# Peptides against a protein of PDB entry 4CIC: the designs that were tried, part 52

Target 1, 148 residues: chain A of PDB entry 4CIC
Amino acid sequence: KVSTKGHYGVQAMFDLAQHFGEGPVSLKSIAERQGLSEPYLEQLIAVLRKAGLVKSVRGAQGGYILAREPRDIKVGDIIRVLEGPIAPVESVSQDDPEHSLKFDFSVTKSVWEKVKKSIEEVLDSITLADMLKDAEEAQMAQGYMYYI
Target 2, 147 residues: chain B of PDB entry 4CIC
Amino acid sequence: KVSTKGHYGVQAMFDLAQHFGEGPVSLKSIAERQGLSEPYLEQLIAVLRKAGLVKSVRGAQGGYILAREPRDIKVGDIIRVLEGPIAPVESVSQDDPEHSLKFDFSVTKSVWEKVKKSIEEVLDSITLADMLKDAEEAQMAQGYMYY

## One batch from the design tools (peptide; made by RFdiffusion4, then SolubleMPNN)

Design b2_p14_1_s4 (from b2_p14_1, 4 letters changed)
Fold by OpenDDE base, seed 5:
Structure b2_p14_1_s4 (fold): chain B 148 residues (1-148), chain C 147 residues (1-147), chain A 14 residues (1-14)
Amino acid sequence: as target 1 above (148 residues)
Amino acid sequence: as target 2 above (147 residues)
Amino acid sequence: GIGGPAITLAPGPL
């Protein structure tokens, strides 16, 4: 499972992508639209800002914007920033190098590395622009179902 | 991260695969080889047995065996038995159907469904027989480095 | 008992 942090981070970044080019979005408005607590969103945005995915705009109409275009932000970039490198298993601490566990550990590790790579490939194949396009297509499909 | 339960479940099943055809393996011997606590392994084996992935053999040389050949057990089967369906996110309870969250929720959900599918495809592409083969290849490669 | 977390794609600890 993607952590709640990763999940909500992608939602918050997607909300900012939907408003890209419209100017700064308030944390309150993101929190309301995405069903997030404002204090939790503040922590997420602080991390995303430090990583250079989000910018803060100051002023009466201040808030947050994407620091890059939606096409230049992968879902994988958001996840790596919020949660760190994708690891399908906890690195069982390599602490005990001596025991017979090394060999079986290597084969099971290779399984998890294959899973990791597969997840990375998927998350790195999806941009916020792809998500915007999917949203537009879904909205059009819903609109057509009301006219039939 | 695969849960410790899923991870250790795959290790325990792989240990049973390495001994497949040699007869029943004791929980103690699996626990020792895989660095698992015997009580924790007992819980894992109970679940795996109930799911029909492992069989218990009774007697003085009793223990556990794979219920199927290593080629007929996918890593995905082990994970689904121990952890349930692969879910890349907690199903945020679909509890509040009314709010504007539906549309954005659908797009973000599709991302996680793509991730889910990708994980399932990988885990369903790897059998315990594939893991045995990879272990043999790695053992041969280590043997050649000592000459 | 709350079912154990499914494959938690938590990124590894930094």
Scores: peptide ipSAE 0.139, ipTM 0.815, DockQ to the pose 0.433; fails the geometry check
Fold by OpenDDE base, seed 3:
Structure b2_p14_1_s4 (fold): chain B 148 residues (1-148), chain C 147 residues (1-147), chain A 14 residues (1-14)
Amino acid sequence: as target 1 above (148 residues)
Amino acid sequence: as target 2 above (147 residues)
Amino acid sequence: GIGGPAITLAPGPL
């Protein structure tokens, strides 16, 4: 599972993508639109900023912007920043040496590596620009349903 | 992440696949070979048995067998039995109705649905027979490195 | 308890 952190991080980054080129967006405005608590969003944005995905702008119209164009930010990049490397299996903690017959059963490991690769390929195939396009297409489709 | 339950469940089912056609395997023997506690394995096997993936055999040579051929058991079937449906995102618990502005933001949901589908396709593409073949190929490759 | 959905993309422990 993508944690709530990863999920909300993608939502916050997508909100910033929707406003890309319009100038800085306040955390309050992102929190209101995305249904997030402002304190929780501050923590996410701090991590994303440190990773160079987001920039802070100072001033009366201060806030946050994407540090790169939406096309240059993959969903996989956001997830790796917030959650670290995608791991399909919990590594059994090394802490219990007696039960640490880590039968690193090569065959079962290969199954999880295939799952990992598949997840990475999907998340690295989706940019914030792709998400913007999908949102525009969905809005146009809804607009057509209200006129029928 | 596949839970430890899913991971060890696949290991236990693979052990039963390696012994398929040789008769019943004791839980003790599976636990020893797979590095699992016997009590933990009992819990896994109970679920797998209830789902019809494993059969119990009674008698002096009693134990467990696969209920179907290794080719008829997908890794995805084992995972669904042990862990339920694959969900790439934790559903925010419905418990706080005020903050449950589940902005089910259709676009972000679609990302997770694509991830789910991709995981399901991978896990449903791998059978216990495929895992047996991969193990045999790995053993042959190791055997050739020793000669 | 209703088994939480199977595959979580939580980060591995470092």
Scores: peptide ipSAE 0.135, ipTM 0.809, DockQ to the pose 0.451; fails the geometry check
Fold by OpenDDE base, seed 1:
Structure b2_p14_1_s4 (fold): chain B 148 residues (1-148), chain C 147 residues (1-147), chain A 14 residues (1-14)
Amino acid sequence: as target 1 above (148 residues)
Amino acid sequence: as target 2 above (147 residues)
Amino acid sequence: GIGGPAITLAPGPL
């Protein structure tokens, strides 16, 4: 599973993408629209800001903006920032050096590397701009269903 | 991450695949070869047996065998048995009904469904027979590097 | 602590 952190991080970044070019968005307004707690969103935004995906704008209309255009932010970039490297299996290797599974069977490792690669390819193929387009297409499809 | 349960489950099933046709394998011998604890392996094998992926053979040479040929067992089948449905995101939905994220934004959900589909396609494309072949190819490649 | 790995196949909270 993508952690709640990764899930809500993508959701918060998508909200900022929907408002890209409109100026800074308050954390309160993101939290309200996305159904997130402000304290949790503050933690996510702090990490995303430190990673250079989000910028803080100061002033009376202060808030947050995307640090790059939506097309220049992959879902994979957001996930790597929030959750670190995509790892399909837990590395048992770090905690018990004596029970280093010396038989990290190259074959079973290869299965997990194939899974990792497939996840990375998917997440790196989706930008915030692709998500915006998918949202617009979904809204148009809903609009057409109400006019029929 | 695939849980330790899923990881070791695939490893144990692969060990049984390597011995397919040789008769029943003891849990002790699997545990020794795979570096697993016998008690942990017993739990995994019990689940895999209940799901019909493994059979228990009784007798003096009792043990476990694959219930199907290695080509008829996907890695995805093993993972689904041990871990349940492949879910890229935690369903927050079960614990707090009031904070049902009503805004399961169709778009963010679509991202995770794409990830799910990709994982399922990979895991369902790999059989224990494919893993056996990959092991043989790796052993041959090592053999050729020593010559 | 840096949260556990991003994408887990396991159904449990990491």
Scores: peptide ipSAE 0.139, ipTM 0.808, DockQ to the pose 0.146; fails the geometry check
Fold by OpenDDE base, seed 4:
Structure b2_p14_1_s4 (fold): chain B 148 residues (1-148), chain C 147 residues (1-147), chain A 14 residues (1-14)
Amino acid sequence: as target 1 above (148 residues)
Amino acid sequence: as target 2 above (147 residues)
Amino acid sequence: GIGGPAITLAPGPL
C-alpha cells in the first residue's frame, strides 16, 4: 500500500495540477477540496516544496503552485519524495540483524525486485497531465450519461 | 511493502516447495532454515493450512506439505491468503467515513487500480515452481564461478 | 487481522 502520506500527497499535487496556470492556491482551499486536514497538508507541502515539486508564492493572493508543468511531474516522483524509494517488502526490523540477514534468500529478493520494478514502471508512466486528461474524460463520460 | 507476514509466508511456502515429494517437513526444520521463530511460523502455517495451501501430516514423521504442486501455487495466492486482497493504498481508517468517502477521487483511484493490476500480474505470474527453477539456476551460476 | 491491505508501500529504513 501507498501510505496515507503518499495517497494524500498525490491528491494534493493533483489539486495543484487542476489549478495550474490560475495562480497560487491556498492550503485551506486544497484541504477543503481534498478532504484533508490543513495541518496534515502543511506537512506534505513542506516536503514537496523542499523537493522542488511545489513553490510557495508570497502576498495577499499567496499560496502554492506546481514548481514544474503537470507533464513534467510523474506520480513516481511524488511517491519517491514522500515515501522514499519504492520498497515492496517491509524492512525486517534492524532489531535482529543476525537472523534477518542470513535468510534474505536471493530468490525471494528477486520476487520483490520484480514487484518493485513493476510498481516503478506504472508510477513513472503516469504524469499529473495524464491524471488531468483522465479527469476530463471521466467528466465528459458523466456528462453524456445525463443526456441519455 | 509486503508485510513481514507476507514476506515470511512466501519464504515458508518456498521451503515446503524445495521439499515437495520428500514427505512432511517439521515446523522446527522450516524455522531453522528460514530464520523464523517457530511460534511465528505456526501462526503462518495455520492460516496457510486453513486456506488449503498446506496440509498437515500426522505420525512420527509428521509435519507439513504443500497441498498442491509448486506449479499450482502462485506467489499471488500466498499473498492474498496472508494479507488479503492486494490493495495499493492504505484503507483510510473507517474512523472518519464522511470525509474519506467524498474525496475518493475517481482519478486517484484509477492510479492505484493501475498499480494494483500491475502488482497482481507480477505476483500471479510467479509460481513456487518458477522460484525453484530460479534457485537452481542461481546455484548453477555460483558453481560455475568456482571453476 | 486477515483483512488488512496486502501490499504496503512504506519508506525503506532511513
Scores: peptide ipSAE 0.130, ipTM 0.812, DockQ to the pose 0.470; fails the geometry check

Design b2_p14_2_s1 (from b2_p14_2, 6 letters changed)
Fold by OpenDDE base, seed 4:
Structure b2_p14_2_s1 (fold): chain B 148 residues (1-148), chain C 147 residues (1-147), chain A 14 residues (1-14)
Amino acid sequence: as target 1 above (148 residues)
Amino acid sequence: as target 2 above (147 residues)
Amino acid sequence: IDENYIELGSDEPI
């Protein structure tokens, strides 16, 4: 599963992709468009900036931009930055040391590894540029539904 | 992500598959082999039984069996029973009604739908019989490493 | 940050 952090991180990165080439975007404007709290978005952007996916621009028209072109940012890159390695199974909390998942049977693990690989392949096949294209196609389809 | 519930549910179902045709297996014996607490396993088995994946057998040699052959139970069936529909994204808790995910942009949703479909395809391609075969192959490979 | 990981298995019917 993708966490709320991963989901909102992809939304924020997609918003920055939609404004790519228009200059810096304020966190406030991203938060308003994406329905995010500004403080939560600040935390996401801080992580994304540290990972080199986002740049901060200073000045009167300061804000954030993508650090790379939308075609050079995969959804998988965003998720790995925000959530770490794609894990299909939550790490069972080590809280019960006696019930340590000792018998993570090699077979059950192999099922989750297959799931992991499939998720990685999908997320690494989708760029922010692909998402932009899908958005344009969806807007055109909506436009046609209003004109037909 | 698969929850702990889904993970342990697949382990418990796999244990029942390994004993398929041998008769009823006690919850205690499953719990011991799979490293699960018996009370937690009781909850999992109750759900799996209600969904018709497991049968309870009564009597002196009472316990649980698979309700169907291992080849007729997909990992996806187990996960859907325990977890509900495979959702790649949690429903953001409705707790902040003002921050209702109103703008779940059609595009972001489409990414998660692609992920969902890929997970479903994988989990629906794996049966308990496939897992049994993989276990046998792994045991044979270990046996050959000791020789 | 309650990392509410999107659990596949939340029982609550949306």
Scores: peptide ipSAE 0.028, ipTM 0.785, DockQ to the pose 0.117; fails the geometry check
Fold by OpenDDE base, seed 2:
Structure b2_p14_2_s1 (fold): chain B 148 residues (1-148), chain C 147 residues (1-147), chain A 14 residues (1-14)
Amino acid sequence: as target 1 above (148 residues)
Amino acid sequence: as target 2 above (147 residues)
Amino acid sequence: IDENYIELGSDEPI
């Protein structure tokens, strides 16, 4: 499962992609459009900025921009920054030794590695530019439904 | 992500697949081999039995068997029984209206649907028979490294 | 029994 952090991180990055080339976007405007709390968005943006996916612009018209073009940012890059390595099975935290996955049966591990690889391939195949294109196509399709 | 329940469910079903055709296996013997608590395994087996993936055999040599051949049980079937539908994003529980995913942007939903489909395709492509074959191949490869 | 749903991100403390 993608965490709420990963989900909202992708939404915030997609909002910045929609405004790419229009200049810096305020956290307030992103929070309003994406239905996020401004303090929560500030935490997400801080992580994304530290990872070099977002830049801060200072001044009266200050805010945030994508650090790269939308085509050069994969969904997988955003998820790895916010959540770390894609794990299909929870690494049971070391703290419960009784539920230590002691018998990591090599065969069951192989199943989860196949799932991991599949998720990585999907998330690395989708860029913010692909998401922009999908949004434009969806808006055009809705526009055509109102004219019939 | 596959829960601990899904993971241990696949292990328990794989143990039953390894003993398929040898007769009923006791919960105690499965628990010992798979490193599971017997009470936890009993809960898993109860769900798997209700779903028709496992059968209970009564008697002095009683226990559990697979209800179908290993080739007719997908990993995806086991996961769906134990965890329900594969959801790539947590459906935020209805109880926090402030964290209601109100703007389920159709585009972000499409990303998660692609991830879901990919996971389903993988889990539905792997049977317990495929896992048995992979185990045999791994044992043969280890045997060749010791000689 | 916390149903530890495997959330894709391990919160390793940064």
Scores: peptide ipSAE 0.028, ipTM 0.787, DockQ to the pose 0.271; fails the geometry check
Fold by OpenDDE base, seed 3:
Structure b2_p14_2_s1 (fold): chain B 148 residues (1-148), chain C 147 residues (1-147), chain A 14 residues (1-14)
Amino acid sequence: as target 1 above (148 residues)
Amino acid sequence: as target 2 above (147 residues)
Amino acid sequence: IDENYIELGSDEPI
């Protein structure tokens, strides 16, 4: 599963991809379009910037831009930056020795590893450029539905 | 992601699969082998029983058995029973209007739907019989490493 | 930082 953090991170990165080449976008404008709180978006953008996926532009027309082209950013890259490694099962915190999964049955672990690999393959197969294309196709389809 | 509930549910069902045809297994013995608390396992088994994946046997040698053959139970069936539909993203509860995902960007939703489908395909491709076979193969491989 | 991992199973009725 992808957390709310991962979901909103992908939305914010997709918003920046939609404005790629148009110059810097303000956090306020991203927050308004994506339905995010500015303080929450500031935290996401700080992490994404530190990971080198986003750049800050200074000045009166300051804001944020993608640090790379949309084709060079996978959804999997965004998720790994925000959430770390894709984990198919919650790690039961080792701190409760009574609930220590002492018998990690090798077979059940293998099931979750297969799920992990499948999620990684999907998320690494989708770029921000692919998402832009899908959005354009969806907008064209909606436009045709209103004119017929 | 699969919850701890889903993980332990698959472990408990796999334990019952390993004993399939040997008669009823006590909750205590499952809990001991799988490293689960008995009270937690009772809750899991109650749900699995209600869904018709497990049967209770009454008597002095009472306990639980699989309701179907291991080949007729997918991992996906167990997860859907315990966790409901495989959701790739948390539904932000509609109750906080300030955090209402007003713009479910159709495109981001499509990404998560692709992830969901991929998880479902994997979990629906694995039966308890496949897991039994994998366990037997792993035990044989370990046995050959000690000789 | 509570890693808000999305639990597959929380049909906990509100």
Scores: peptide ipSAE 0.030, ipTM 0.784, DockQ to the pose 0.121; fails the geometry check
Fold by OpenDDE base, seed 5:
Structure b2_p14_2_s1 (fold): chain B 148 residues (1-148), chain C 147 residues (1-147), chain A 14 residues (1-14)
Amino acid sequence: as target 1 above (148 residues)
Amino acid sequence: as target 2 above (147 residues)
Amino acid sequence: IDENYIELGSDEPI
C-alpha cells in the first residue's frame, strides 16, 4: 500500500516534471493544480528537498524545481523518501507483546518478501519521464477521439 | 500492504495445510501454534468458511479442515477473501470534498494499477502447497546445519 | 504526523 503521503508526493513530483526546464514553480501553483492543501504540500516538498529530489530557487520568481532530470527519478525513489522501505505487511505495532508475531513462520515471511520485491521492481521500473510519455500518449489519444 | 487480518489468515490457512489429510483441527490448537487469540481466529475462520476455503467438521473430534487441496488454494484467494480486492492506494474517504482527488491524474492511477497487478500476480502464483514445500526445504536445511 | 496508511480492507475497528 502507498500512503496518502506517497500518492501526493508522486503527484507533486509529476507536476514538477511537467514543468521541467521552464523554471521554478510556486508551491501555490502546484497545490492548485494537484488539489493539495498548501501546508500539506509544504511538508512534502520539505522532505523531498532534504532528500535531494527537489531544489528550492530563491527570488521574486522563486519556487521549486526537480533536482534531477525526470528520467533519473524513479517512482520508487519518491516512495522510499516519503514512506521509507516498502513493507508488504503492516508492522504489527510492537507495543502489544501479546500480538507479538511469536511465530513469524519463515515461510509466511518469504511470501511477503516476494511481494515486496515485486512492488520494488515495478516502482523502480517507472521514471517521471515514463509518466510524462504516458501523459503525452493519453493526450494524443484524447485529441484523436475528438477528431473521430 | 497486507493487513494483520490477511497475514494471520494466511498463517491459519497454512496451519490447516500442514494438517491436511490428518482430520479436523481445533481452533484452540491453531491459535496455540500460530500465536493468535482464539476469539480473533474464530472471526477469521468464520470468514474463510463463508468463502468456502475452510469446512467445519462436527462431533467430538470436530474442528476445521481445508475445503480444497493445498495446491488449489492460492495466497491471493485468501487475501481477497479477508481484505477484498488488493488496492495499492487508499480510497481517500470521499467524505472530505476538499480532499477530493479532483485531478486523479490518469497517469498516477496507472502507476498504482501496475503495482496492483504485480502484487496480484505474485500472490496468485503462490499456493499453500508451494508454502508446504518451502517449509519442508527449510526444515531439511536446518537439519543439515545441525550435523 | 497522522500516518493515514492506505487500508485495502474496511477498517472495522477492533
Scores: peptide ipSAE 0.026, ipTM 0.789, DockQ to the pose 0.107; fails the geometry check

Design b2_p14_2_s2 (from b2_p14_2, 8 letters changed)
Fold by OpenDDE base, seed 1:
Structure b2_p14_2_s2 (fold): chain B 148 residues (1-148), chain C 147 residues (1-147), chain A 14 residues (1-14)
Amino acid sequence: as target 1 above (148 residues)
Amino acid sequence: as target 2 above (147 residues)
Amino acid sequence: IDQDYLLLGSDEDI
């Protein structure tokens, strides 16, 4: 599962992508537009900034911008930064030494590895630019539905 | 992430698949072979039985069997029974009426729908029979490495 | 730390 953190992180990054080239966006404005608490968004942005996906701009019109163009940021990059490696199954803590039953979970593990790979491929195939394009297409489609 | 429930459920179902045609398997023997607690396995098996993936056999050699052939049980079927619909993102409870900000999360939602579809396609492409075959191939490969 | 991981159900038992 993508955590709430990953979900909201993608939303926040998408908001920054929608405003890319317009200058710095305040956390308040992102929070308002994405229905996020500002304190929660501050935590997300701090992580994303540390990972080099977001930049802070100082000044009277200070705020945040994407550190790279929307086409150069994959959804998978955002998720890996916020959640770490996509793990389809939590590592069963091998740490109980007494149950040394070397159950070769190799086959069941391979199922989860296939799931992981599939998720990674999907998330690495989608950029913020792709999301922007999808949003534009959706808005155009809605506009046409109101004229019919 | 697949829950521990889904993970262990697939393991238990795979154990039953490995013994398919050998008769009923005791929960104790499955628990021992899969490193599961017997009480936890009882709960999993109860759900799987209710869903018609497992059958209980009564008698002195009683236990559990797959209700269908391994080829007729997808990993996706097991996961859907144990965890419900594969939801890549928990439904953000729309129920807080006051934050009526109709944020058209349509685009972000579409990302998660693509992830969901991808997971479903993978899990629905793998049967217990495929897992059995993979296990046999792995055992053969290990046998060849020792000679 | 409510690590509500979204893909497969929150096991409440933490």
Scores: peptide ipSAE 0.030, ipTM 0.792, DockQ to the pose 0.144; fails the geometry check
Fold by OpenDDE base, seed 2:
Structure b2_p14_2_s2 (fold): chain B 148 residues (1-148), chain C 147 residues (1-147), chain A 14 residues (1-14)
Amino acid sequence: as target 1 above (148 residues)
Amino acid sequence: as target 2 above (147 residues)
Amino acid sequence: IDQDYLLLGSDEDI
């Protein structure tokens, strides 16, 4: 499961991609469009900004923009920034020694590594530009359904 | 992240696969080999038995066996039984209306569906027989490093 | 016992 943080982070970044080239977008406008609380979005944007995926623009028309073109930002980049390395199995925290995965059976580890690799390949194959294209195609398809 | 339940479920099923054809294995012996608590393993085995992946054998040499051959049990089958459908994004429970994913943006949903499909394809491509083969190959490779 | 779901990220490290 992608965390709520990862999910909303991808939504916020996609909103910024939809407005790429139109200038800075206010947090309020992103929050309204994406159904996010403004304080929660502020925390997400702070992390994304620190990672160099988002830039802050100051002034009366201030706000946020993508730091790179939508084609140069992968979904995998967003997830890694917000959630860290993709781990298919929860690393049992070292603190419960009784649930120490003592027998890290090399074979079961190999299964989870295959899952990890597969998730990484998918998330690294999708850019914000690909998502923009998919959105345009979906809007065109809906438009055609209303004319029939 | 596969849950601890899914992880230990795969380990327990793999232990039963390693002993397939040798007769019933006691929960105690599985728990000792896999580093699991016996009560926790009992809960896992109860679910796996109800799903028809494991059989109980009664008697003095009683215990558990795989209900099918290792080649006929996918890792994906074990995970679906223990965890349910693979969901790449947590379905926000309907109960918090403020965190209602109101804009289920069709595009973001499509990303998560692609991730789901990829995970399913991997887990459905690996059988307990494949895991047995990988274990044998790893043991042979270690044996060659010591000589 | 928090059902550790296949969460790509643990919310705890904030």
Scores: peptide ipSAE 0.031, ipTM 0.801, DockQ to the pose 0.292; fails the geometry check
Fold by OpenDDE base, seed 5:
Structure b2_p14_2_s2 (fold): chain B 148 residues (1-148), chain C 147 residues (1-147), chain A 14 residues (1-14)
Amino acid sequence: as target 1 above (148 residues)
Amino acid sequence: as target 2 above (147 residues)
Amino acid sequence: IDQDYLLLGSDEDI
């Protein structure tokens, strides 16, 4: 599962991808377009910036830009930065000794590892450029539907 | 992500698969082997029974059995019964209007749908029989490492 | 920071 943090992080990164090459975008404008609270977005952007996916531009027309081209940023990269490694099962908090998965049957673990690998392969196969293309195709399809 | 409920449900079903054809297994014996609390396992088994994946056998040697052969039970079937549909993203509770995903960008949703499909394909490709085979292969490999 | 991880299951019983 992708957390709310991962979901909103992908939305914010996609917003920056849509404006790639147009200059810096303000956090306020991203928050307004994506329906995010500005304080929450500030936290997300801080993490993404620290990971080198986003750059801050200073000045009167300052804001944020993608640090790389949309084709060079995978959805998997964004998720790993915000959520860490994709875990198919919640790590049962090791702190409850009664719920210690005493018999982490190697076989059951292998099922979850296969799920993890599959999720990683999907998320690593999708770039922000692919998302931009899909958005353009969807807009064109909607435009054609109005002409019919 | 698979919940603790889904994880333990797969473990309990796998235990029943290992004893398939040997007769009914007590909840106590499953709980002991799988490291589960008996009350928690009782809740899981109740759901699995209602879904027709497990049968209860009555009598002095009563307990539970798989309702189908291990080859006819997918991991995906177990997960869907215990957790419902695989959702890659939390449904943001519609009740907080401030967190209303106003722009659920169709494009972002499509990413999560691809993830969902991939998870479903994996879980639907693995049966309890496949898990039994993997366990046997692992035991044989360990046996060879001791020689 | 309660990482509300989307569990596939309904949030009902915790």
Scores: peptide ipSAE 0.031, ipTM 0.801, DockQ to the pose 0.134; fails the geometry check
Fold by OpenDDE base, seed 4:
Structure b2_p14_2_s2 (fold): chain B 148 residues (1-148), chain C 147 residues (1-147), chain A 14 residues (1-14)
Amino acid sequence: as target 1 above (148 residues)
Amino acid sequence: as target 2 above (147 residues)
Amino acid sequence: IDQDYLLLGSDEDI
């Protein structure tokens, strides 16, 4: 599963993509539009900035921008930055050190590796530009439903 | 992510598949082979039994068996029984009812739906019989490395 | 900070 952190991180990055080329966006405005707490968003943006996906702009019209074009940012890039490597199974090893899952049967591991690969392929196939396009298409479809 | 419950549930079901046709297997023996606590395994087996994936056999040689052949049980079936519907994102809605994520933007939801579909396709493409075959192939490959 | 990883499990069975 994608954590709440990953989910909100993708939302925040998508908001920045929608405003790409319009200049810096304030964290407050992102938080308001995306229904996020500003303090939580600050933590997400700090991680994304450190990873080079977001830039901070200083000044009276300061805020944040995407560090790259929306087409050059995959959803998979955002998730890897926020959550680390895509792991379909939590490493069971942390809770009971004595019950080291010795028999992490090669076979069950292979199932999770197949799941991992499938998730990676999907997330790496979707860019912020693809998401922008999907949003535009959805808005047009809604517009047509109101006019029909 | 698949939870520990889902992971161990697949391990337990795979153990039962390895013994399919040999008769009932004790929870103790499954727990020992799979490195699971017996109480935890009892909880998993109770859920799997209620869902009709496992049968309890009573008597002196009592225990558990698969309720269906290994080919008729998908990994996806096990995960859905233990975890519920495959959700790539937890419904954020439970913690802060006031911050109902009103703008669950149709677009971000579509990303997660694509992920969900891909996971479902993978898990529904793998049966316990496929896992048995993979185990046999792995054992043969290990046997050939020792020769 | 328990990173609430959205575990596939529904919260109902805890």
Scores: peptide ipSAE 0.031, ipTM 0.800, DockQ to the pose 0.123; fails the geometry check

